# Ledger of designs, part 76: peptides against a protein of PDB entry 5HB3

Target 1, 150 residues: chain A of PDB entry 5HB3
Amino acid sequence: RQMQDRCMSEYNQRIRNAPEGSIDPFRMACYKIIGRCDLSNRSLDGLQTDVNDWIWLQFNLARETDRSLELAGESYGLAELQASIREIGLKHFPKTAAEDTNGSFGMFFYLQILAGMFEQAIAYLYPFSYVDAVHFAIALTYYGLLRPVD

## One batch from the design tools (peptide; made by RFdiffusion4, then SolubleMPNN)

Design b1_p20_1_s3 (from b1_p20_1, 15 letters changed)
Fold by OpenDDE base, seed 1:
Structure b1_p20_1_s3 (fold): chain B 150 residues (1-150), chain A 20 residues (1-20)
Amino acid sequence: as target 1 above (150 residues)
Amino acid sequence: SAREKEHEQLAELYQQSLKK
């Protein structure tokens, strides 16, 4: 798109001519989201953000585009996001109910659901809340999102 | 790595959200 091309051009120009961190944070966000520029760095420095903003950003950046169509030559899709979520889970979320001190299991469950990791999400939730896991499993199955096991 | 920093950022943001 013309807008994406323009963003890339401006980004490249500014990166060459401006000191690091001197670009307006909102403009930087636009370069990343619209221009797909420098996707290796998905953090938005200089902006006040919360966890919901982070989630929103990751999913907006994780576009299912053909790598050949990526103007920036960088690809970040759902698979990469799913991999990141798995790693986040391993490092920052409880693996068992005994490890859960603050009820954070729900957030990791939520992240997995958003990323389409339905089977893994249910499996993860099960030891924390059997009832909830069953309810979600039923719902996901109803919508054809969860594959039933024989 | 940049990826690790991103993961830490999420963790930090989430912890902050729990305090509110």
Scores: peptide ipSAE 0.198, ipTM 0.791, DockQ to the pose 0.834
Fold by OpenDDE base, seed 4:
Structure b1_p20_1_s3 (fold): chain B 150 residues (1-150), chain A 20 residues (1-20)
Amino acid sequence: as target 1 above (150 residues)
Amino acid sequence: SAREKEHEQLAELYQQSLKK
């Protein structure tokens, strides 16, 4: 808590006083992760990142805690991450096998799985790869991760 | 929106990853 408060204080001070782009991007990342500062902006412009970095960041920023106990004025939990992934899927990933040009369906499936969207992930994967969808469904069910269909 | 930009960034990152 003390560290978080300090990070927030420093972040606010630097954002106000430092020239744009002058802050060390790694330090900025620390403020995001530790201080949970400015969670509305989850991009790190000063860093060369890949998809793995992006996913890692999202999960680190996502907190499923009692919102009343969060020190940060902004909340970003699993629900928000899931919403983001859904939106990304709608915009950037194929909806059907016919739309799939480069096999990108697998990535969206992966993102959904990581975000705990198991039912949606399986449903999405099914038309692309029946066998894989069934295998994952069995596995997820076995571990109690797949919810019964209403 | 900020969210839209984030989504676009992810998409771009993914496309770049496919090219490697």
Scores: peptide ipSAE 0.127, ipTM 0.734, DockQ to the pose 0.862
Fold by OpenDDE base, seed 5:
Formats: C-alpha cells, structure tokens, sequence
Structure b1_p20_1_s3 (fold): chain B 150 residues (1-150), chain A 20 residues (1-20)
C-alpha cells in the first residue's frame, strides 16, 4: 500500500533526524495505525485519550499477518493482545469477589470477551456473578464460541 | 518496559472513566 510505505519511510526518517518528543502526536498516530510503525509501543503520547480509544487502538493494531510481511519487522496479533490482557488482569483487576472493591471485574470480563478469551472470561466471571456467567456461557455455546467441558 | 507502561495507561484510563 502506497500510504503505508510512505508512513514507514517518513517514520524512519523522523525517528533518526527529529529531536526526541518533537514529532506531532497526530502524525505519530498515523505512523502507528497506517504504517504499523513501532508496534512495540502502542501508546499515543501527547493525545487526550480515554479507555475506548485504548481498546480501539489495541484491536486495530492486532493483525494476524505473517511476520515476514510486516514492514515494521515485528508481528503483533491477537495472541499477543490476549497475552497483554492476561497480564493486565493479573496486575490491575480483582482475582476474587473478595478482592473486588469497585466492581471493576466487569471491565476485565469485557476485555476478555472482546479478545475471544471466552472460556477464561466465563471462568473469571463465575465467582463474581454466577447467574451472569451461566447466561453468557449458554449464549456463547449457542453461537459455537464456547467449548463445553465433557 | 513499553508493555508495562501500556498496562498502567489502561488502568489509569479506566479509573478516569469511572469518575465520569
């Protein structure tokens, strides 16, 4: 893609030649999103963002592509995103109902569902809300997204 | 690390979201 190639070229030039922190944040965002530049750093520094922006960015950057075809020389797919979500959960979200102080378990459940971590999501939700976990399990099974245990 | 920063960013953004 012509635009992608241009972004990659410009990114490489600016990273080498521009003073640190002098690149326009919106331009940097374009390099990341279109050019897939520096996928190891998925933060949009210098921009006002919210949690929805973060979610959108992560899922848009996550691509199941052959590493050999990645212009950035790195591969960032769903598996890597799932790993990140798992790590986030371990560090920042309650592991049991007893640890839940602000009801944040719902957000972690949501992130796992978005990432296709259905079995883990249901298992996580169960101790917080039995009824909801069962309802989601039924629905996910109906749509062939959950693998029931024999 | 970059990943750690990203995780902390999410946590911060989420906390901010709860305040709205």
Amino acid sequence: as target 1 above (150 residues)
Amino acid sequence: SAREKEHEQLAELYQQSLKK
Scores: peptide ipSAE 0.195, ipTM 0.789, DockQ to the pose 0.781
Fold by OpenDDE base, seed 3:
Structure b1_p20_1_s3 (fold): chain B 150 residues (1-150), chain A 20 residues (1-20)
Amino acid sequence: as target 1 above (150 residues)
Amino acid sequence: SAREKEHEQLAELYQQSLKK
């Protein structure tokens, strides 16, 4: 708690006293990741990031369920991330092979797998590639990650 | 909303990745 309070104090002091854009983006990232400062803004401005960086950041900022119970206002865990991925999928990714002009179905499948949405990922992949969906289903079942529907 | 901004950011990052 003391380190977090110090980090927040330093972060607030620097944001208030430093001209806009004068703070090193990497230092800002450290305040967010290590200090958990200003987690309402999950964007890392001034850094060149890709989708992999984004998903990595989301996982790191997601609180483990046990600590998220303390402050009602900042509960962002795996469930919230999964909900966000679902919403993103509905808005930005193809639902059918006919809608897939850019081969983007693989990226959404990948995001779902990373987020532990295994059943949904397989169901999503099936209409695009049933062979791949079956292979992944077998593998996930072997590792105990997919629950076979009796 | 904060969520909408996050989704827009991801969409932008994805579009940038497709250009590469």
Scores: peptide ipSAE 0.121, ipTM 0.730, DockQ to the pose 0.694

Design b1_p20_1_s4 (from b1_p20_1, 15 letters changed)
Fold by OpenDDE base, seed 2:
Structure b1_p20_1_s4 (fold): chain B 150 residues (1-150), chain A 20 residues (1-20)
Amino acid sequence: as target 1 above (150 residues)
Amino acid sequence: SARDKEHDLLGELYEESLKK
């Protein structure tokens, strides 16, 4: 708690006093991830990132067990992350094979799998690639991650 | 290019994450 309070204090002080762009983006990332500072901004400004970095960040910012201990009062857990991924899917990814102009369905499938949205991921993949959906369903079932609906 | 499409997608992902 003391470390978090210190991080928050330093973060607030630097944001207020430092010229724009003068703070090391990696340091800012550390304040966000370790210090849980400014969790409403779930981006890493000034860093070259990819989709893997984005999802990694979202997972690190998502903490279910420490809601009562978080100074920010904002509870962001796996459920909120999954909700975010759903919203992103609705806005930015094809819903049907006919809407797939860029082949991005695979990326959305990947994001859903990483977020533990296995049933939704398989259901999403099915109309794009029947064979792949079946293969993944079998694999997920084998590892106990997908429960067959009775 | 595939990279350009990924970059565009990434931008959209971050934009969506900032709206909350």
Scores: peptide ipSAE 0.234, ipTM 0.767, DockQ to the pose 0.092
Fold by OpenDDE base, seed 1:
Structure b1_p20_1_s4 (fold): chain B 150 residues (1-150), chain A 20 residues (1-20)
Amino acid sequence: as target 1 above (150 residues)
Amino acid sequence: SARDKEHDLLGELYEESLKK
């Protein structure tokens, strides 16, 4: 808490006193991740990132903190992340193999797996690759992550 | 290229993240 308070104080001071864009992007990232500053902006401006960095960031920002202490706009947990991934999927990823022009279905499958959306991930993968879906289903079941439907 | 497609996807992911 003390570290977070310090980070918030420094962040607020720098935003008020520093010219826009003058703050080191890495320092800004630290304020966001450690200090939970400005969580409404879930991006890291000025940093070159990939999809793995994006999902890592979302997980770090989705820390279950005491909801009583977080402003309603700052409450972002795993459920909210999963909802975001679901929305992204609906808008930006193919729903059927016929719609898949870029082979991007695998990325959405990957994002769902990382977010713990195992049943949805397998269901999504199945129409694109039956063999892969079955293999992943077997593996997830073996590790107790997928519940077989009787 | 595969990289271009990934970049485009990443852009979309960030845009969607900013809407909430």
Scores: peptide ipSAE 0.230, ipTM 0.765, DockQ to the pose 0.092
Fold by OpenDDE base, seed 3:
Structure b1_p20_1_s4 (fold): chain B 150 residues (1-150), chain A 20 residues (1-20)
Amino acid sequence: as target 1 above (150 residues)
Amino acid sequence: SARDKEHDLLGELYEESLKK
């Protein structure tokens, strides 16, 4: 708690008093990831990132902690991340093969797999590629990640 | 380009991440 209080104090002081761009982006990232500062902003400003960096960040920010232990009352677990991915899918990815104009269905499948949404990922992939969906289902079942329907 | 499409998607992902 003492460390977190000091981190928040330093973060607030820097964000308010430092000129824009004067703070090292990597230091700001450390305040966010390690210090758990300003978790309402789940992004890294001033850094070049890709989709893999985005999902990595979301996992690192996701914690299964008691909200009472978080000074700012900010909690974001795996369930919330999965909910966010679901919402992103509904808004920004094709729901059917007919809606697929840019081939982005594979990216959404990938994000769902990374987030542990295995059943949903397979169900999503099925109408786009039956053969691939079956192959992934077999593999996931072999590793005990997919529950077979009895 | 493929890079442009990825950049656009990334922007949307970060915008979604700002929403509670």
Scores: peptide ipSAE 0.233, ipTM 0.765, DockQ to the pose 0.091
Fold by OpenDDE base, seed 4:
Structure b1_p20_1_s4 (fold): chain B 150 residues (1-150), chain A 20 residues (1-20)
Amino acid sequence: as target 1 above (150 residues)
Amino acid sequence: SARDKEHDLLGELYEESLKK
């Protein structure tokens, strides 16, 4: 907590006083992740990232900290992340096999799985790959992660 | 290339993340 408070203080000071672009992007990332500063901005400007970095960042930002300790405006939990992934999926990923031009359906499936959206992930994968969807459904059920619809 | 496609997707993911 003390470290987080220090990070927030430093972040606020630097954002106010530092010229734009003068802050080390890695340091900025640390302030965001550790200090939970400016959680509305979920990008890491100035860093070369990949999809794994993006999802890792989203998960870190979505950490369920004691909501009592976070300012009401900076609360971003798993539910909000899941909502974001859903929205991303609707806009940027194929909805049907016929729309799949780039084979990107697997990535969206992966993102949903990482976000704990198991039922939705399986439902999404099913029209693209029946066999894979069934295999994942069995596995997820075995581990108690998939709620069978009664 | 597969890499180019991934880069494009990444761009879209970040853009969507900024709109919230």
Scores: peptide ipSAE 0.228, ipTM 0.763, DockQ to the pose 0.092

Design b1_p20_2_s1 (from b1_p20_2, 12 letters changed)
Fold by OpenDDE base, seed 3:
Structure b1_p20_2_s1 (fold): chain B 150 residues (1-150), chain A 20 residues (1-20)
Amino acid sequence: as target 1 above (150 residues)
Amino acid sequence: SASEREHEQLARLYEESLAK
């Protein structure tokens, strides 16, 4: 708590006193990741990031914290991340093989698996690659991660 | 919404990754 308070204080001070764009992006990232400062903005401005960086950041920020200690607007957990991935998928990833012009279905499958959305991931993969979907389903079932459909 | 901005950012990052 003391560290978080210090981070928030420093963050607020720098935002108020530093010219726009003068704050080291890496330092800003540290304030977000370690200090959990300004979690309403989960982007790392000024850094070149890729999809892997994005998902890594989301997982680090999506911690189960005691909701009683978090300001109502700063609660971000696994459920919220899963919801975000679902929304992203609906908007930006192909729904059918016919829509897949760039081979991007694999990335969305990957994101769903990382987020623990196993049933949805398999269901999504099935129309793109039947064989792969079956193989993953078998593997996930073996590890107890996939619930059998009754 | 904050969520919408994040989605747009991810989409942009993904598009940029494909262009590479």
Scores: peptide ipSAE 0.196, ipTM 0.785, DockQ to the pose 0.772
Fold by OpenDDE base, seed 1:
Structure b1_p20_2_s1 (fold): chain B 150 residues (1-150), chain A 20 residues (1-20)
Amino acid sequence: as target 1 above (150 residues)
Amino acid sequence: SASEREHEQLARLYEESLAK
């Protein structure tokens, strides 16, 4: 808590006193992850990141903190992350095999799996690759992550 | 690789989606 408070104080001071964009991107990342500062802006400007970096960041930010201590605007948990992934999927990923021009369906499947959206992930994969969807469904069921429909 | 470029594009798209 003391470290978090210190990070928040330093972050607020720097935002007020430093020119926009002058903060070291790595320091900004530390303030985001450790201090949970300004969680409304989850982008890390100035860092070259890939999807793995992005999803890692989202999971680190999506901590179930006691909702009573988080300002309504700073509440970001797994549910919010899942909602974000759904929105991204609807806007930027193919819905059918016919719409898939670049093979990006696999990435969206991967993101859904990471976010614990197992049923939705399998349902999404099925029209693109029946065989893969069945194999993943079997594996997820075996590990108790997918509930079979009786 | 083509896959790496797609991942970078996706990352940008995700950042843009989160900023809305």
Scores: peptide ipSAE 0.044, ipTM 0.628, DockQ to the pose 0.091
Fold by OpenDDE base, seed 5:
Structure b1_p20_2_s1 (fold): chain B 150 residues (1-150), chain A 20 residues (1-20)
Amino acid sequence: as target 1 above (150 residues)
Amino acid sequence: SASEREHEQLARLYEESLAK
């Protein structure tokens, strides 16, 4: 709490007083992660990152919060992350095996699994690899993560 | 929108990862 409050205070001060682009990217990352400052921008500009860094950040920032305590448009939880992943899939990943030219379906499957979108992940994987889809379905069911189809 | 920017960022990062 003490560190969070300090980050919030410093962020507000620096945003107002510092020249544009002069704040250290790592410091900005700390303000965002610890202080939860400016969550409308979830990118870490000025840092070299990969997909794992991106997804880690999204999960770190996605919290189940009481919406009654937040202003409109400030809530970002698992549901919002899942919605984002769905939209990413629609725009950037193959819908069918015929559209798959570079094997990217695996990454989208991975993202859906991480986000707890288990039923959708299995349904997505099935046309690409029915064997793998069945195995994952069995495993997810075993761990109580997959809901049965009605 | 912010979401659109994040989607494009992820796509870019993934493409870069494939190039490694």
Scores: peptide ipSAE 0.113, ipTM 0.724, DockQ to the pose 0.835
Fold by OpenDDE base, seed 4:
Structure b1_p20_2_s1 (fold): chain B 150 residues (1-150), chain A 20 residues (1-20)
Amino acid sequence: as target 1 above (150 residues)
Amino acid sequence: SASEREHEQLARLYEESLAK
């Protein structure tokens, strides 16, 4: 907690006092991850990132910290991440096989799985790849991650 | 919204990843 408070203090100070672009992007990333500073802005400006970096960051920021300790405005948990992924999917990923020009359905499936959206992931994958969807469904059920709808 | 910006960023990152 002391370290987090210190990080938050330093982050706020630097944002206010440092010239734009003068702060090491990696250091800023550390403040976000460790200090949970400015969770409303989950982008890492000035860093060359890929999709894996993005999702890694989201998971790190979506920690179930005791909500009681977080200011109401800075709560970002798994539910919020899941909501974000859902919205991303609706806007940027194919909904049907006919819309899939680049094979991007796999990425959205992957994101949903990572976010623990297992039922939705399987349902999404099914029209693109029946065989894969069934295999994943079986595996997820075996591990108790997929709740069979009674 | 902050969420919309994140969505756009992810979309961009994904497109860039496909181009490599």
Scores: peptide ipSAE 0.203, ipTM 0.789, DockQ to the pose 0.848

Design b1_p20_2_s2 (from b1_p20_2, 16 letters changed)
Fold by OpenDDE base, seed 3:
Structure b1_p20_2_s2 (fold): chain B 150 residues (1-150), chain A 20 residues (1-20)
Amino acid sequence: as target 1 above (150 residues)
Amino acid sequence: SSREKEHELLAKLFEESLKK
């Protein structure tokens, strides 16, 4: 707790008082990733990142930690990320093959797999591609990630 | 390019959802 408080204090001091461009972007990244400072902002300013970096950041910030050890408002776990993915899926991704105009179902399947939503991912993929759904189900079952009914 | 644009859009959507 004491270390986290110190980290938050340093972060706030730097972000408010330092001239623009005077802070090392990598130092700021450390405050966010290691110190878990300002988790409401999930971007890394001053660094050139791609989609893979973004995905990596989201899942690293969504750690399963003891929330009691984190500062108020700076807690974020996998459950919250899964909820966000589900919400976005319901709003922006096709639910049936008839609704799919650009092949975006694959992206939503991918996001669910990354988030550990295996049963839901397979169920979602099934109406789009039966063969692919079966193959993924077999693989996930083999590695103990999917719980088969029989 | 089309895929990159899709990913960028998705990222923005996620960021917005996490702020709520």
Scores: peptide ipSAE 0.062, ipTM 0.683, DockQ to the pose 0.090
Fold by OpenDDE base, seed 4:
Structure b1_p20_2_s2 (fold): chain B 150 residues (1-150), chain A 20 residues (1-20)
Amino acid sequence: as target 1 above (150 residues)
Amino acid sequence: SSREKEHELLAKLFEESLKK
């Protein structure tokens, strides 16, 4: 807690006093991840990031939020992340094999898995690749990650 | 909304990832 408080203090001081763009973007990332500074901004400015970086960041931020539920009126936890992924999926990813023009279904499946949306991921994958869906379902069940669907 | 911006960012990231 002391370290977090120190990070917050340093972050606030630097963001106020440092010229724009003068702060090392990696340092800023550290403040965000370790210090949980400025969690309203979920992007890492000045860094080239990919989807893996994004999901990793969101996952870490969400997990820490779940532990500190008492402090933030608006919390973006795992549930909110999952909701966001679901919404993004509905808008930007194919729903059926017929809609899949570039094989992007795999990316959405991957995102759902990373976000712990195992049942939904399997259900989504099934119409695209039955064999893969079954294999993943078996594996997830084996590890106790897949819950029985009613 | 902040969520919409996030979705747009994600969409861009996905598109970039698919190009690789």
Scores: peptide ipSAE 0.111, ipTM 0.718, DockQ to the pose 0.573
Fold by OpenDDE base, seed 2:
Structure b1_p20_2_s2 (fold): chain B 150 residues (1-150), chain A 20 residues (1-20)
Amino acid sequence: as target 1 above (150 residues)
Amino acid sequence: SSREKEHELLAKLFEESLKK
């Protein structure tokens, strides 16, 4: 709590006093991840990132915390992350094999798996590669991550 | 690599989507 309060104080001070764009992006990232500052902005401006960086960030921001303990009342959980992934998927990823022009379906499958969206991931993968979908389904079921439907 | 380029593209798309 004390650390978070200090981070928030420093963050607010810098935002108020520093020229726009003058703050080190890595420092801003630290304030965001550690201090939970400005969670409404779920990106790291000024940093070159890839999909792995993105998903890592989202998971870190999606920490389960008691909202009552957060000064700004800002919270972001797994449910919000999953919603974001779903939204991105609907907008940017193919729905069927016929729509797949660049093989990007695998990335969306990957993201869903990472986010714990197992049932949706398998359902999504099936029309692209039913063999792989079945194999993953078996594996996930074995580990108790997939609930089989009778 | 082709994979890296794809990741970068997707990252940009995701960021844009989250800003909307």
Scores: peptide ipSAE 0.051, ipTM 0.646, DockQ to the pose 0.068
Fold by OpenDDE base, seed 1:
Structure b1_p20_2_s2 (fold): chain B 150 residues (1-150), chain A 20 residues (1-20)
Amino acid sequence: as target 1 above (150 residues)
Amino acid sequence: SSREKEHELLAKLFEESLKK
């Protein structure tokens, strides 16, 4: 908690005294991850990242903590992450096989699986690849992650 | 390499989508 308090104090100090965008991107990352500072901005500007880095960051930011226990007064949990993924999906991923020009449907399926959106992931995959959707459904059901339908 | 470039592009799209 002492570390978090220091991060918040440093963050506030730098935000007030430094020009926007002048803070070291890695330091900013520390403020977000450790200090839980300014979680409304869930991206890291100035860093080269890929999709795996992004999802890793989102999971780190999406800590399951009661809002009353958040020192920064900001909370971001799994539900918010799932909402974000859904939003991204609606904006940037194909909805049908006919719309898929580059095979990016697999990435959105992958992200949904990582976020625990199993039913939605299978439903999404089904029109793109029936066989794969069935295989994943069987596997997820076996592990108790997918609720069976009567 | 092509896949990596695609992932980078998607990452940027995600960042833009989440940026407030």
Scores: peptide ipSAE 0.042, ipTM 0.631, DockQ to the pose 0.067

Design b1_p20_2_s3 (from b1_p20_2, 15 letters changed)
Fold by OpenDDE base, seed 5:
Structure b1_p20_2_s3 (fold): chain B 150 residues (1-150), chain A 20 residues (1-20)
Amino acid sequence: as target 1 above (150 residues)
Amino acid sequence: SSREKEHELLGKLFEESLAK
């Protein structure tokens, strides 16, 4: 808590008072990741990041923490991440095999798995690849991540 | 390449996620 308060104070002070381009982007990244500052901005400004870095950031910021311990307006959990992934899926990913022109269904499947949306991921994969969907369902069930239908 | 298309798609997704 003390560390978060200090990080928030320093982050706000630097954003408001520092000349443009004078702040080390890596330092700002530390404030965002460790201090959970400015969670509304899901990118690291001033850093060249790839898709893996972005995914890593989203999962690290999506912490299932007690909301009472977070500063007002700086709460973002797994539920919000899952909602974002659902919205992204509806807008940018194929819903059926007939709509799949670029083979991007695998990426959306992967995002859902990373977000713990196991049932939805399997259901989504099924029309694209029956065999793969069954294999993943078996594996997820084996590890106790998929609830078998009683 | 399939990878380039995936990166382009993810790039667009990221931009949209940041705009919210």
Scores: peptide ipSAE 0.035, ipTM 0.623, DockQ to the pose 0.069
Fold by OpenDDE base, seed 4:
Structure b1_p20_2_s3 (fold): chain B 150 residues (1-150), chain A 20 residues (1-20)
Amino acid sequence: as target 1 above (150 residues)
Amino acid sequence: SSREKEHELLGKLFEESLAK
């Protein structure tokens, strides 16, 4: 707790007082990841990141802890991650096969799976690839991950 | 809202990542 409080204090101080571009982006990333500082901003400014880095960051920031035990003033759990993924999907991913020019539907499917949005992932994949959707649905059901909608 | 800004930022980051 003391370390987290210190990290938060240092993070806030640096953001407010440091000249633009003077802060090591990696250091700021450490404050965000370890100290859980500024969880409302889930990007790493000043770092060259790819999609894998982005995904990794989102999942590291999302902690399903008992909120009552979270000492951090900011919480970002699985529900918030799922909401973020949903919003990203609505804005940046094809909704239908006709809209898919780059084959990016698979990535959104993958993101949904990683976030535990299994039913939504299958529903999303279905119009793009029926065969794949069925296969994944069977597999997820087998492992008890799909909740049949009653 | 702060959430909307976050989503926008994430979206941009994602787009940038896809463009690589």
Scores: peptide ipSAE 0.038, ipTM 0.561, DockQ to the pose 0.551; fails the geometry check
Fold by OpenDDE base, seed 3:
Structure b1_p20_2_s3 (fold): chain B 150 residues (1-150), chain A 20 residues (1-20)
Amino acid sequence: as target 1 above (150 residues)
Amino acid sequence: SSREKEHELLGKLFEESLAK
């Protein structure tokens, strides 16, 4: 807790007092990832990132709730990640094959699978590719990851 | 809400990442 408080203090001080662009973006990233500072800001300012970096960041920031983090108000778990993915899906990914202009449905399917949203992932994939959805459903069921429909 | 702001930020970041 003492380390986290110190990290937060330094992070806030630097954000407030340092001229724009003068702070090492990698150092700021370390404060965010390791120090768990300012988790409400899910971006890495000053760094060039791609989709893979974004995915990695989201999963890295998504952690089991620690008591110390809960007390500090800087908690972000799997449930929050899943909620974020759902919202991103609604806003930025096609809902039907007719809306799919960029072939991005596969990426959203992949994100849902990574986040453990198996039932939703299969349901999403189904209208795009029936055959693939069935095959994935069988595989996920075999591994006990997909809940059987009653 | 703080959550809405977070989702908006994530959306923007995702879009920016896809554009690169």
Scores: peptide ipSAE 0.037, ipTM 0.557, DockQ to the pose 0.394
Fold by OpenDDE base, seed 2:
Structure b1_p20_2_s3 (fold): chain B 150 residues (1-150), chain A 20 residues (1-20)
Amino acid sequence: as target 1 above (150 residues)
Amino acid sequence: SSREKEHELLGKLFEESLAK
């Protein structure tokens, strides 16, 4: 808790008092990831990142713990992450095979799987690659992660 | 290129993340 409080204090101080562009982005990243500071901002400004870094960040910021136990007063759980992924999908990813110009459907499928959105992921993948969708469905069912629909 | 597509996708994802 002492570390948490310190992180929050330092983060807030830097955000308020530091000249724009003078804040060490790595330090801010540490405060965000470890200290759970400013969870409403889910990006790492000033850092060179790729899509894998983004994915990693989202899952590290997500917490499944009870919100009442969050010392920072801010929470971003798996449910919020899933909601974000759903919204991203609706806005930025192809909904049908006919809309797939860049072959990006696989990335959205991957995001859904990582987020535990198994039923949605399989349903999404099916029109793009029914063979792969069936294979994943079988595997997920075997592990009890997918509920078979009769 | 694949790299350009990835960069574009990254931009979209981050934009959405900031909107939350």
Scores: peptide ipSAE 0.033, ipTM 0.606, DockQ to the pose 0.069; fails the geometry check

